# Ledger of designs, part 56: peptides against a protein of PDB entry 6IDX

Target 1, 380 residues: chain A of PDB entry 6IDX
Amino acid sequence: KELAKLSADVTFATEFINMDGIIVLTRLVESGTKLLSHYSEMLAFTLTAFLELMDHGIVSWDMVSITFIKQIAGYVSQPMVDVSILQRSLAILESMVLNSQSLYQKIAEEITVGQLISHLQVSNQEIQTYAIALINALFLKAPEDKRQDMANAFAQKHLRSIILNHVIRGNRPIKTEMAHQLYVLQVLTFNLLEERMMTKMDPNDQAQRDIIFELRRIAFDAESDPSNAPGSGTEKRKAMYTKDYKMLGFTNHINPAMDFTQTPPGMLALDNMLYLAKVHQDTYIRIVLENSSREDKHECPFGRSAIELTKMLCEILQVGELPNEGRNDYHPMFFTHDRAFEELFGICIQLLNKTWKEMRATAEDFNKVMQVVREQITRA

## One batch from the design tools (peptide; made by RFdiffusion4, then SolubleMPNN)

Design b1_p11_8_s1 (from b1_p11_8, 6 letters changed)
Fold by OpenDDE base, seed 2:
Structure b1_p11_8_s1 (fold): chain B 380 residues (1-380), chain A 11 residues (1-11)
Amino acid sequence: as target 1 above (380 residues)
Amino acid sequence: MDVTPAQAPLV
């Protein structure tokens, strides 16, 4: 107890470290001593003193043995552990993951996100905070291949549901630190879109071109019996498709694939358009047909608008940026849906289409409409 | 300090 209190002082910490004091603390944990397991309070103070000593940055985290990591991970994985031991063990693992890539690899073998999710189902907000902080640290330090696997895991849906029900909708006010960890998780989740945001469309890729053709089909062929496509020559079909791509509001209505070669937002804009067309088909068809039937130059160009809106949403949400330590502005809506970005796009494209009409905008007003929509989204 | 969640008005 006294050691844990004194370990917060840098002068004491320096002298205690110079006396190999930290090596004594690590060996006490590593020994798994039946003594420390019988005195939960003594173990809790040992872990507190260890953490406070390491937070001074005098000693490298790489000094820690695999036996020590396994003991700390063991305290987190046990179904019944003292709350103080659990809290300090989560904090130690977080600090290890953040400060050493070699320790990250070892910890990622000993602990699963599924085990950490169980610590979110408790009433103790400090335990919930340290559990999310460790999840965030593991997600931040994961290599790109493993980061996509973590995103696609059934664990992410379950994680969002548990956070929503036990943290956000909990009977307790959200503390600043929990709000920061929710913000960090939100940023790390949106950073999974960075690959698609930076992926250029290949105009020669037939599979990518078939997605653009599917957008046309959903908008204009939804009522046409496929049996009645007369054997019109290749040129007449090409001219028809060029007209349809113009009505869809692509900038390059001859070759719409060229509109997706700009990064950002690259292929992410096409993903959002396809999501809208398949999941919210009535909304998509309504927006496209309402603008495609206009002869008054007040048509909202859907394709161009969808691309620039996707880019704007990426800028607002800071997609591809690291979490900022000073921020705590999380949005509960992003924990309510698996495809929250695409749902946000679906709401914002309707807002854009409404704002365009209210402004009686033309193609010359495009940037002005986008600025008004940006202000609407950021005040919202 | 209790942080009120930033109410995204889209919900």
Scores: peptide ipSAE 0.000, ipTM 0.414, DockQ to the pose 0.024; fails the geometry check
Fold by OpenDDE base, seed 3:
Structure b1_p11_8_s1 (fold): chain B 380 residues (1-380), chain A 11 residues (1-11)
Amino acid sequence: as target 1 above (380 residues)
Amino acid sequence: MDVTPAQAPLV
């Protein structure tokens, strides 16, 4: 107890470290006192003193043994552990993951996100906060392949559902620290979009061009009676497709693939358009046909709008940026759906289309409409 | 009650 209190002082910490004091604390944990029920308070203070000593940055986290990691991971994996031991064990694992890539690898072998999800199903918000903090640390330090696996896994759907039901919709107000960890998790989740946001379309890739053709098919071939015979020459068909791509509101209506060569938002804009067209088909068709039937120069260019809106959403959500320690602004809606970004896009494109009409905008007003829509999104 | 996408505050 006294050691844990004194360990917060840098002068004491320096002298205690110089006396091999950390090695003594680590050995106490490693010895795995089988009498945990009688020494829980002593262990909690030992873990507190260890954490406070390590937080001075005097000693490298790489000094920690695999036996120590296994003991700490063991305390987190036990169904009945003292609350103070659990909190300090989660914090130690977080600090290890954040400060050492070597320790991240070892911890990722001993602990699963599924085990950490169990600590979200409790009434203690401090335990929930430390559990999300460790999940965030593991997600931040994971290599790209493992981050994508973590994101695509049933574990993320389950994690979102548990956070929504046990944290966000819980009977307790969200504290600042929990709000920050939810913000961090949100930012890290949206950073998975960075690859697609920075992926340029290849105008020569037939599979990518077939997606643009599918957008045209969904919008215009659903109303075309199959009686229009396939006998019109290749040039008449090219002219028809150029007209359709103009009605879709692409900037390059001759070769719409060129509109997706700019990064950001690259292929992510095409992904959002395809998602809208497949999942919200009635909304997509309505937006496209309502603007394609206008003769008054007040048509909202869907393709251009979708690209610039995707870019705007990436900027608002800070896609590709690290979480800011001073922020705690998280959005509960991003925990309600697996495709939350594409659903957000589907809402915002309808807002954009509405705002365009209300403003009686023309193509010259495009940037003004986008500014108004940005303000509407960031105030909602 | 599932908040329909239209009723969730954006950002």
Scores: peptide ipSAE 0.006, ipTM 0.405, DockQ to the pose 0.026; fails the geometry check
Fold by OpenDDE base, seed 1:
Structure b1_p11_8_s1 (fold): chain B 380 residues (1-380), chain A 11 residues (1-11)
Amino acid sequence: as target 1 above (380 residues)
Amino acid sequence: MDVTPAQAPLV
């Protein structure tokens, strides 16, 4: 207890470290003695003193043994551990993951996200905060391949559902620390979109071209009996498709694939458009047809708008950026849906289309509409 | 400080 209190003082910490004090504390934990399980308070203070000493940055986290990691991970995995031991063990594991890539690898072998999710189902918001903090640390330090695996639809859906039901809807005020961890998790989740945001369309990829053709089909062929496709020559068909791509509001209505070669937002814009067209088909068709039937130069170019809106949403959500320590602005909506970014896009494209109409905008007003829509989204 | 979640008025 006294050691844990004194360990917060840098002068004491320096002298205690110089006396091999950290090595003594680590050996006490490593000894795994059934004695420490009988002295939960002593263990909690030992872990507190260890954390406070390490937080001075005087000693590298790489000094920690595999045996120590296994003991700490063991405390997190035990269903009947003391609350104070659990909190300090989660914090130690977080600090290990954040400060050492070598420790991350070892911890990721000993602890599953599923085990950490169990600590979110408790009523203690501090335990929930440390559990999300450790999940965030593991997610931040994961290599790209494993980050996508951690992002597997099942793990993410379950994690989001548990956070939504037990944290956000938990009938308790969200503390600043929890709000920060929810913000961090949100940012890290949106950073999974970075690959698609930075993927250029290949105009020669037939599968990617078929997506653009499917957008056209959904918008214009949904009312056309397939029996009335006139046997018109290849040129008349090309001219028809060029007209349809113009009505869809692509900048390059001859070759819409060229509009997706700019990164950001690259293929992510096409993914959003396809999602809208398949999941919210009535909304998609309505937006496209309302603008394609206009002869007054007040048509909202859907294709161009969808691309620039996707880019804007990536900028607003800071896709590809690291979480900022001073921010705590999380959005509960991103925990409600598996495809939350695409749903946000679907809301914002309707807002854009509305704002375009209200402004009586033309193609020359495009940037002004986008600025107004940005202000609407960021004030929302 | 208790942070009010950013109510996205969009949903």
Scores: peptide ipSAE 0.005, ipTM 0.414, DockQ to the pose 0.024; fails the geometry check
Fold by OpenDDE base, seed 5:
Structure b1_p11_8_s1 (fold): chain B 380 residues (1-380), chain A 11 residues (1-11)
Amino acid sequence: as target 1 above (380 residues)
Amino acid sequence: MDVTPAQAPLV
């Protein structure tokens, strides 16, 4: 207890470290099972002293043994562990993950996000905070391949559901630190979109071109009587598709694939358009047809609008940026849906289409409409 | 300080 209190003082920490004091504490934990397990308070103070000593940055986290990691991970995985031991064990694992890629690898072998989700189901917001902090650390330090595996829609869905039900909708007010960890998790979740945001469309990829063709099909072939026989010459069909791509509001109505070669938002804009067309088909068709039937200069270019809106949403959500330590502005809506970004896009594209009509905008007003829509989204 | 959840954007 006294050691844990004194370990917060940098002068004491320096002297104690110079006396191999950290090595003594680590050995106490490593010997763990018989001496400290009978004295939960003693273990809690040992872990507190260890954490406070390490937080001075005098000693590298890389000094930690695999046996120590296994003991700490064991305390996190143990049922009915003391709250203080659990909190300090989660914090130690977080600090290890954040400070060393080699420790991240070892910890990722000993603990799973699924095990950490169990600590979110408790009523103690401090345990929940430390558990989310460790999840965030693991996501932040995961290599791209493992980050996508951690992004497995099922694990993420379960995590979001648990956070929503046990944290956000919990019977306790959200403390500043929990709000920060929820913000961090939100940012890290949106950073999974970065790959698609930075992926250029290949105009020669037939599968990607077939998505653009599917957007056209959903918008216009639903009204076309199948009696338009396949016998119209290749040129007449190309001219028809060029007209349809113009009505869809692509900038390059001859080759819409060229509109997705710019990054950001790259393929992410096409993903959002396809999601809208497949999941919210009536909304998609309505937006397209309302603009395609206009003979006035007041048509909203859907394709261009969808691309620039996707880019704007990525900018607003800071996709690809690191979490800011001073921020705690999480949005509960992003924990309610598996495809929260695409749903946000689907709402915002309707807002854009409405704002365009209300402004009686033309193609010349495009940037002005986008500015108004940005202000609407950021104030909402 | 209890952080009022940032109101989900009233979209």
Scores: peptide ipSAE 0.000, ipTM 0.418, DockQ to the pose 0.023

Design b1_p11_8_s2 (from b1_p11_8, 6 letters changed)
Fold by OpenDDE base, seed 5:
Structure b1_p11_8_s2 (fold): chain B 380 residues (1-380), chain A 11 residues (1-11)
Amino acid sequence: as target 1 above (380 residues)
Amino acid sequence: ADVTPAQAPLV
């Protein structure tokens, strides 16, 4: 107890570390000896002292043994652990993951995100906070392949559902620390969009061009019986498609694939457009047809608007940036939807289309409409 | 006349 308190002092920490005191603490944890009537209290203070000593940065986290890691991971995976031991064990694992890639690898073998999700089902917001903090640390330090797997896993849907039900909809006000961890989780999850945001469309890739053709098909061919496509020559069809791509509001009416060569937002804009067209088909068709039937120069260019809106959303959500330690702003929508970015895009594109109409905008007003929409999104 | 859209709250 006194050691745990004194370990916060850098002078004491330096002297204690120079006396190999930290090695004694690690050996106490490694021994796992439940022989003392006050073992839980002693262990909680031992873990506190260890954490406070390591937080001075005097000793490398790489000094810890695999046996130590297994013991700490064991305290996190056991169903009946003292809250104080669990809290300190989560914090130690977080610090190990954050400070050492070699420790991350070992910890990622000993614990699962599913085990950490179990600690979110408790009424203790501090345990919930440390569990999310460790999930965030694991997500931050994961290699790209494993991050994508973590994001696509059923575990993430379950994580979002558990956070929504037990944290966000909990009977307690969300503390600043929890709000920060929810923000971090949101940022780290949206950072998975960076690859698609930075992926240029290949104008020669037929599969990517077929997606643009599918957008055209959904907008204009949904009521046309394929039997009545007149056998008019290839040139007339090519001219029709150029007109359709103009009506879709692409900048390059001849080859819309060229509009997706700019990064950001690259292919992510096409993904959003396809999602809208497939999941919210009525909304997509309404937006496209409302603007395609206008001859008054007040048409909202859907394709251009979707690209620039996707870019704007990436900027607002700071896609590809590290979480800021001073921020605690999270969006509940992120925890309510599996495809939260694409759903946000679907809301914002409707807002953009409404704002365009209300402003009586023309193509010259495009940047001004986007500025107004940015202000509307950032004030919500 | 650029009508400044009234701030509709995002739902």
Scores: peptide ipSAE 0.007, ipTM 0.482, DockQ to the pose 0.013
Fold by OpenDDE base, seed 1:
Structure b1_p11_8_s2 (fold): chain B 380 residues (1-380), chain A 11 residues (1-11)
Amino acid sequence: as target 1 above (380 residues)
Amino acid sequence: ADVTPAQAPLV
């Protein structure tokens, strides 16, 4: 207890570390020997002192043994551990993951996100916070392949559901520390969009071109009786499609694929457009047809707007940036929907279309509309 | 035309 208190002092910590004191603490954990009177209390103070000593950055986290890691992971995986031990064990695991890639690998073998989700199903917000913090650390330090797998896994859907039900919709105020961890989880999840945001469309890729054609089909052929075979002339078809791509509001009416060669937002804009067209088909068709029927120069160019909005959302959400320690702004929608970015896009594109109409905008006003929409999104 | 900024609330 006194050691745990004194370990917060850097001068004491330095001298204690120089006396191999930290090695003594690690050996106490490694021994696992529950034979000591007051073992749980002693262990809680040992783990506190260990954290406080390590927080000075004097000793590398790589000094810890695999036996130590297994003991700490064991305290997190065991259902009947003292809350004080559990909390400190979660914090130690987080710090190990954050400070050492070699420790991350070892911890990722000993603990699963599924086990950590069990610590979210408790009334203690501090335990929930440390459990999310460790999940965030594991997610941050995971290789890209594993990070994508973690995000797509049933575990992440379940995690979002559990966070929504037991944290966000809990009968208690969200503390700043929890809000920060929810923000971090949001940022780390949106950063998975970076690859698509930086992926240029290949104008020669037929599969990608077929997606653009599908956007046209959904907008203009969905109500057409399939019996009206489009007229036989290849040139009339090309001219028709050029008109359709103009009505869709692409900048390049001849080859809309060129609009997706700019990164950011690259293919992510096409993904959002396709999601809107398939999942919110009525909204998509309405937005497209309302603007396609206008000959008054007040048409909102959907294709251009969707691209620039996707880029704007990436900028607002800081896609590809690391989480900032001072931020705690999270969107509840992130926990209510699996495709939260695409749903946010679907809301914001409707807002953009509304704002465009209210402003009586023309193509010359495009940047002004986008600025107003940015201010609307960032104030919400 | 004087493009007045529309305050559309995010719903």
Scores: peptide ipSAE 0.008, ipTM 0.514, DockQ to the pose 0.012
Fold by OpenDDE base, seed 3:
Structure b1_p11_8_s2 (fold): chain B 380 residues (1-380), chain A 11 residues (1-11)
Amino acid sequence: as target 1 above (380 residues)
Amino acid sequence: ADVTPAQAPLV
């Protein structure tokens, strides 16, 4: 107990480390010797002293043995551990993962995200915070192949559901530390969109063109009986599609695929548009038709707006960026929906369309509308 | 653009 308190002092820490004191603490953990009448209390103070000593950055985390890692991981994986031991063990594992790639590899073999999710089901917000922090650390330090495995839609859905029910909808105010870990988890999850955000459309790929054609079909042909396709020649059909792509608000009316060659947001904008068109079809059709019927130059160009909004959302959500320290801004919607980014896009595109109408905007006002929409999104 | 829209909260 006194050692744990003194270990917060850098002068004491330096002298204690110089006396191989940290090695003595590691050996106490490694021994696993439960024979002492106050073993749990002694172990909790030992782990506290170990953390405080390591936080000075004097000793490399790589000094720890595999036996030590297995003991700490064992305290996290066992269902009946003292809360104080569990909390310190989660914090030790987080620090190990963050500070050493070699320790990450060893820890990732000893623990699963599923085991960490069990620690979110408790009422203790400190345990919940350290469990999310360790999940975030593992996700951050994972190689891309393992990040995709951790990002499995089922595991993520379960994690989000548990966080929603036990943390966000809990009977306790969210502390700053928890809010930061929720922010970090949000950033790391939205970073999985980076590949799509940086994927250029190939204007010559017929399958990608067929997606754009499907957007046209949903907007304009959804009520048209397929029997009344007038057999008008290929040229009239091409001219009709160019008009439809203009009404959809694409910048390139001849080849809308060219609008998706800019990265960011690349193909991610098309994914959002297709999601809106399929999942929120009535909203999509309404937005497109309300603007396609205007002759007053106050039409909101849906295609251009969807692309620039997707880019803006990527910037606001920091897609492709590392999470920043001191930030604690998270979106509760991220935990309520499996496709939270596309749902956020669907809300924001309606806000954009409303804002465009209220401003009586023209194509010249486009950037000004986008600035107002950015302020609305960032204040919500 | 002649009108400043009222800030609609995101739901």
Scores: peptide ipSAE 0.008, ipTM 0.482, DockQ to the pose 0.013
Fold by OpenDDE base, seed 4:
Structure b1_p11_8_s2 (fold): chain B 380 residues (1-380), chain A 11 residues (1-11)
Amino acid sequence: as target 1 above (380 residues)
Amino acid sequence: ADVTPAQAPLV
């Protein structure tokens, strides 16, 4: 207990480390010996002293044994551990993951995100915070393949649902530390969109061109049975499609694929447009047809607007950026929807279309409308 | 035309 208090002092920590004191603490944890009276209290103070000593950065985290890691991971994976031991064990694992790629690999073998999700189903917001912090650390330090696996829809959906029900909709105010961890989780999850955001469309890729054609089909041929493969009338049809792509508000109405060659937002804009067209078909058709029927120069160019809005949302949500310290601005919508980015896009494109109408905007006003929409989104 | 910023609330 006194050691745990004194370990916060850098002078004491330096002297204690120089006396191999930290090695003694690690051996106490490694022994796992429950034979002592007040073992749980002693262990909680041992883990506190260990954390405080390691936080001085005097000793490398790589000094810890695999036996130590297994003991700490064991305190996190067991269903009935003392809250004080659990909290410190989560913090130790977080620090290990953040400070050592070698320790990350070992920890990722000993614990699962599913085990950490169980620690979110508690009333203690501090335990919840440390559990999310460890999830965030694992997600941050994971190689790309493993990040995608951690992002695999079920684990993240379950995590988001648990956070929504036990943290956000809890009867307790969200503390700054929890709000920060929710922000970090949001940023790290939206960073999975970076690949698509930086993927250029290949104008020669037929599959990608077929998506653009599907956007046209949904908007203008929604009642047409797909059984009529577009037969041999190629030239009149090409001229018709050029008109349709103009009505869709593409900048390059001759070859809309060229609008998706700019990164950001690259293919992510096309993904959002396709999601809107398939999941919110009535909204999509309404937006397109309302603007395609206007001959008054006040048409909102849907295709251009969708691309620039996708880019704007990536900037607002910090897609491809590391989470910043001291930020705590999380979006509750992230936890309510499985496809929160695409749903946010669907809300924001309706807002943009409304704002365009209310402003009586023309194509020259485009940047001004986008600035107003940015301010509307960032004030919500 | 004076393009006044429309105050549309977010949903």
Scores: peptide ipSAE 0.007, ipTM 0.499, DockQ to the pose 0.012

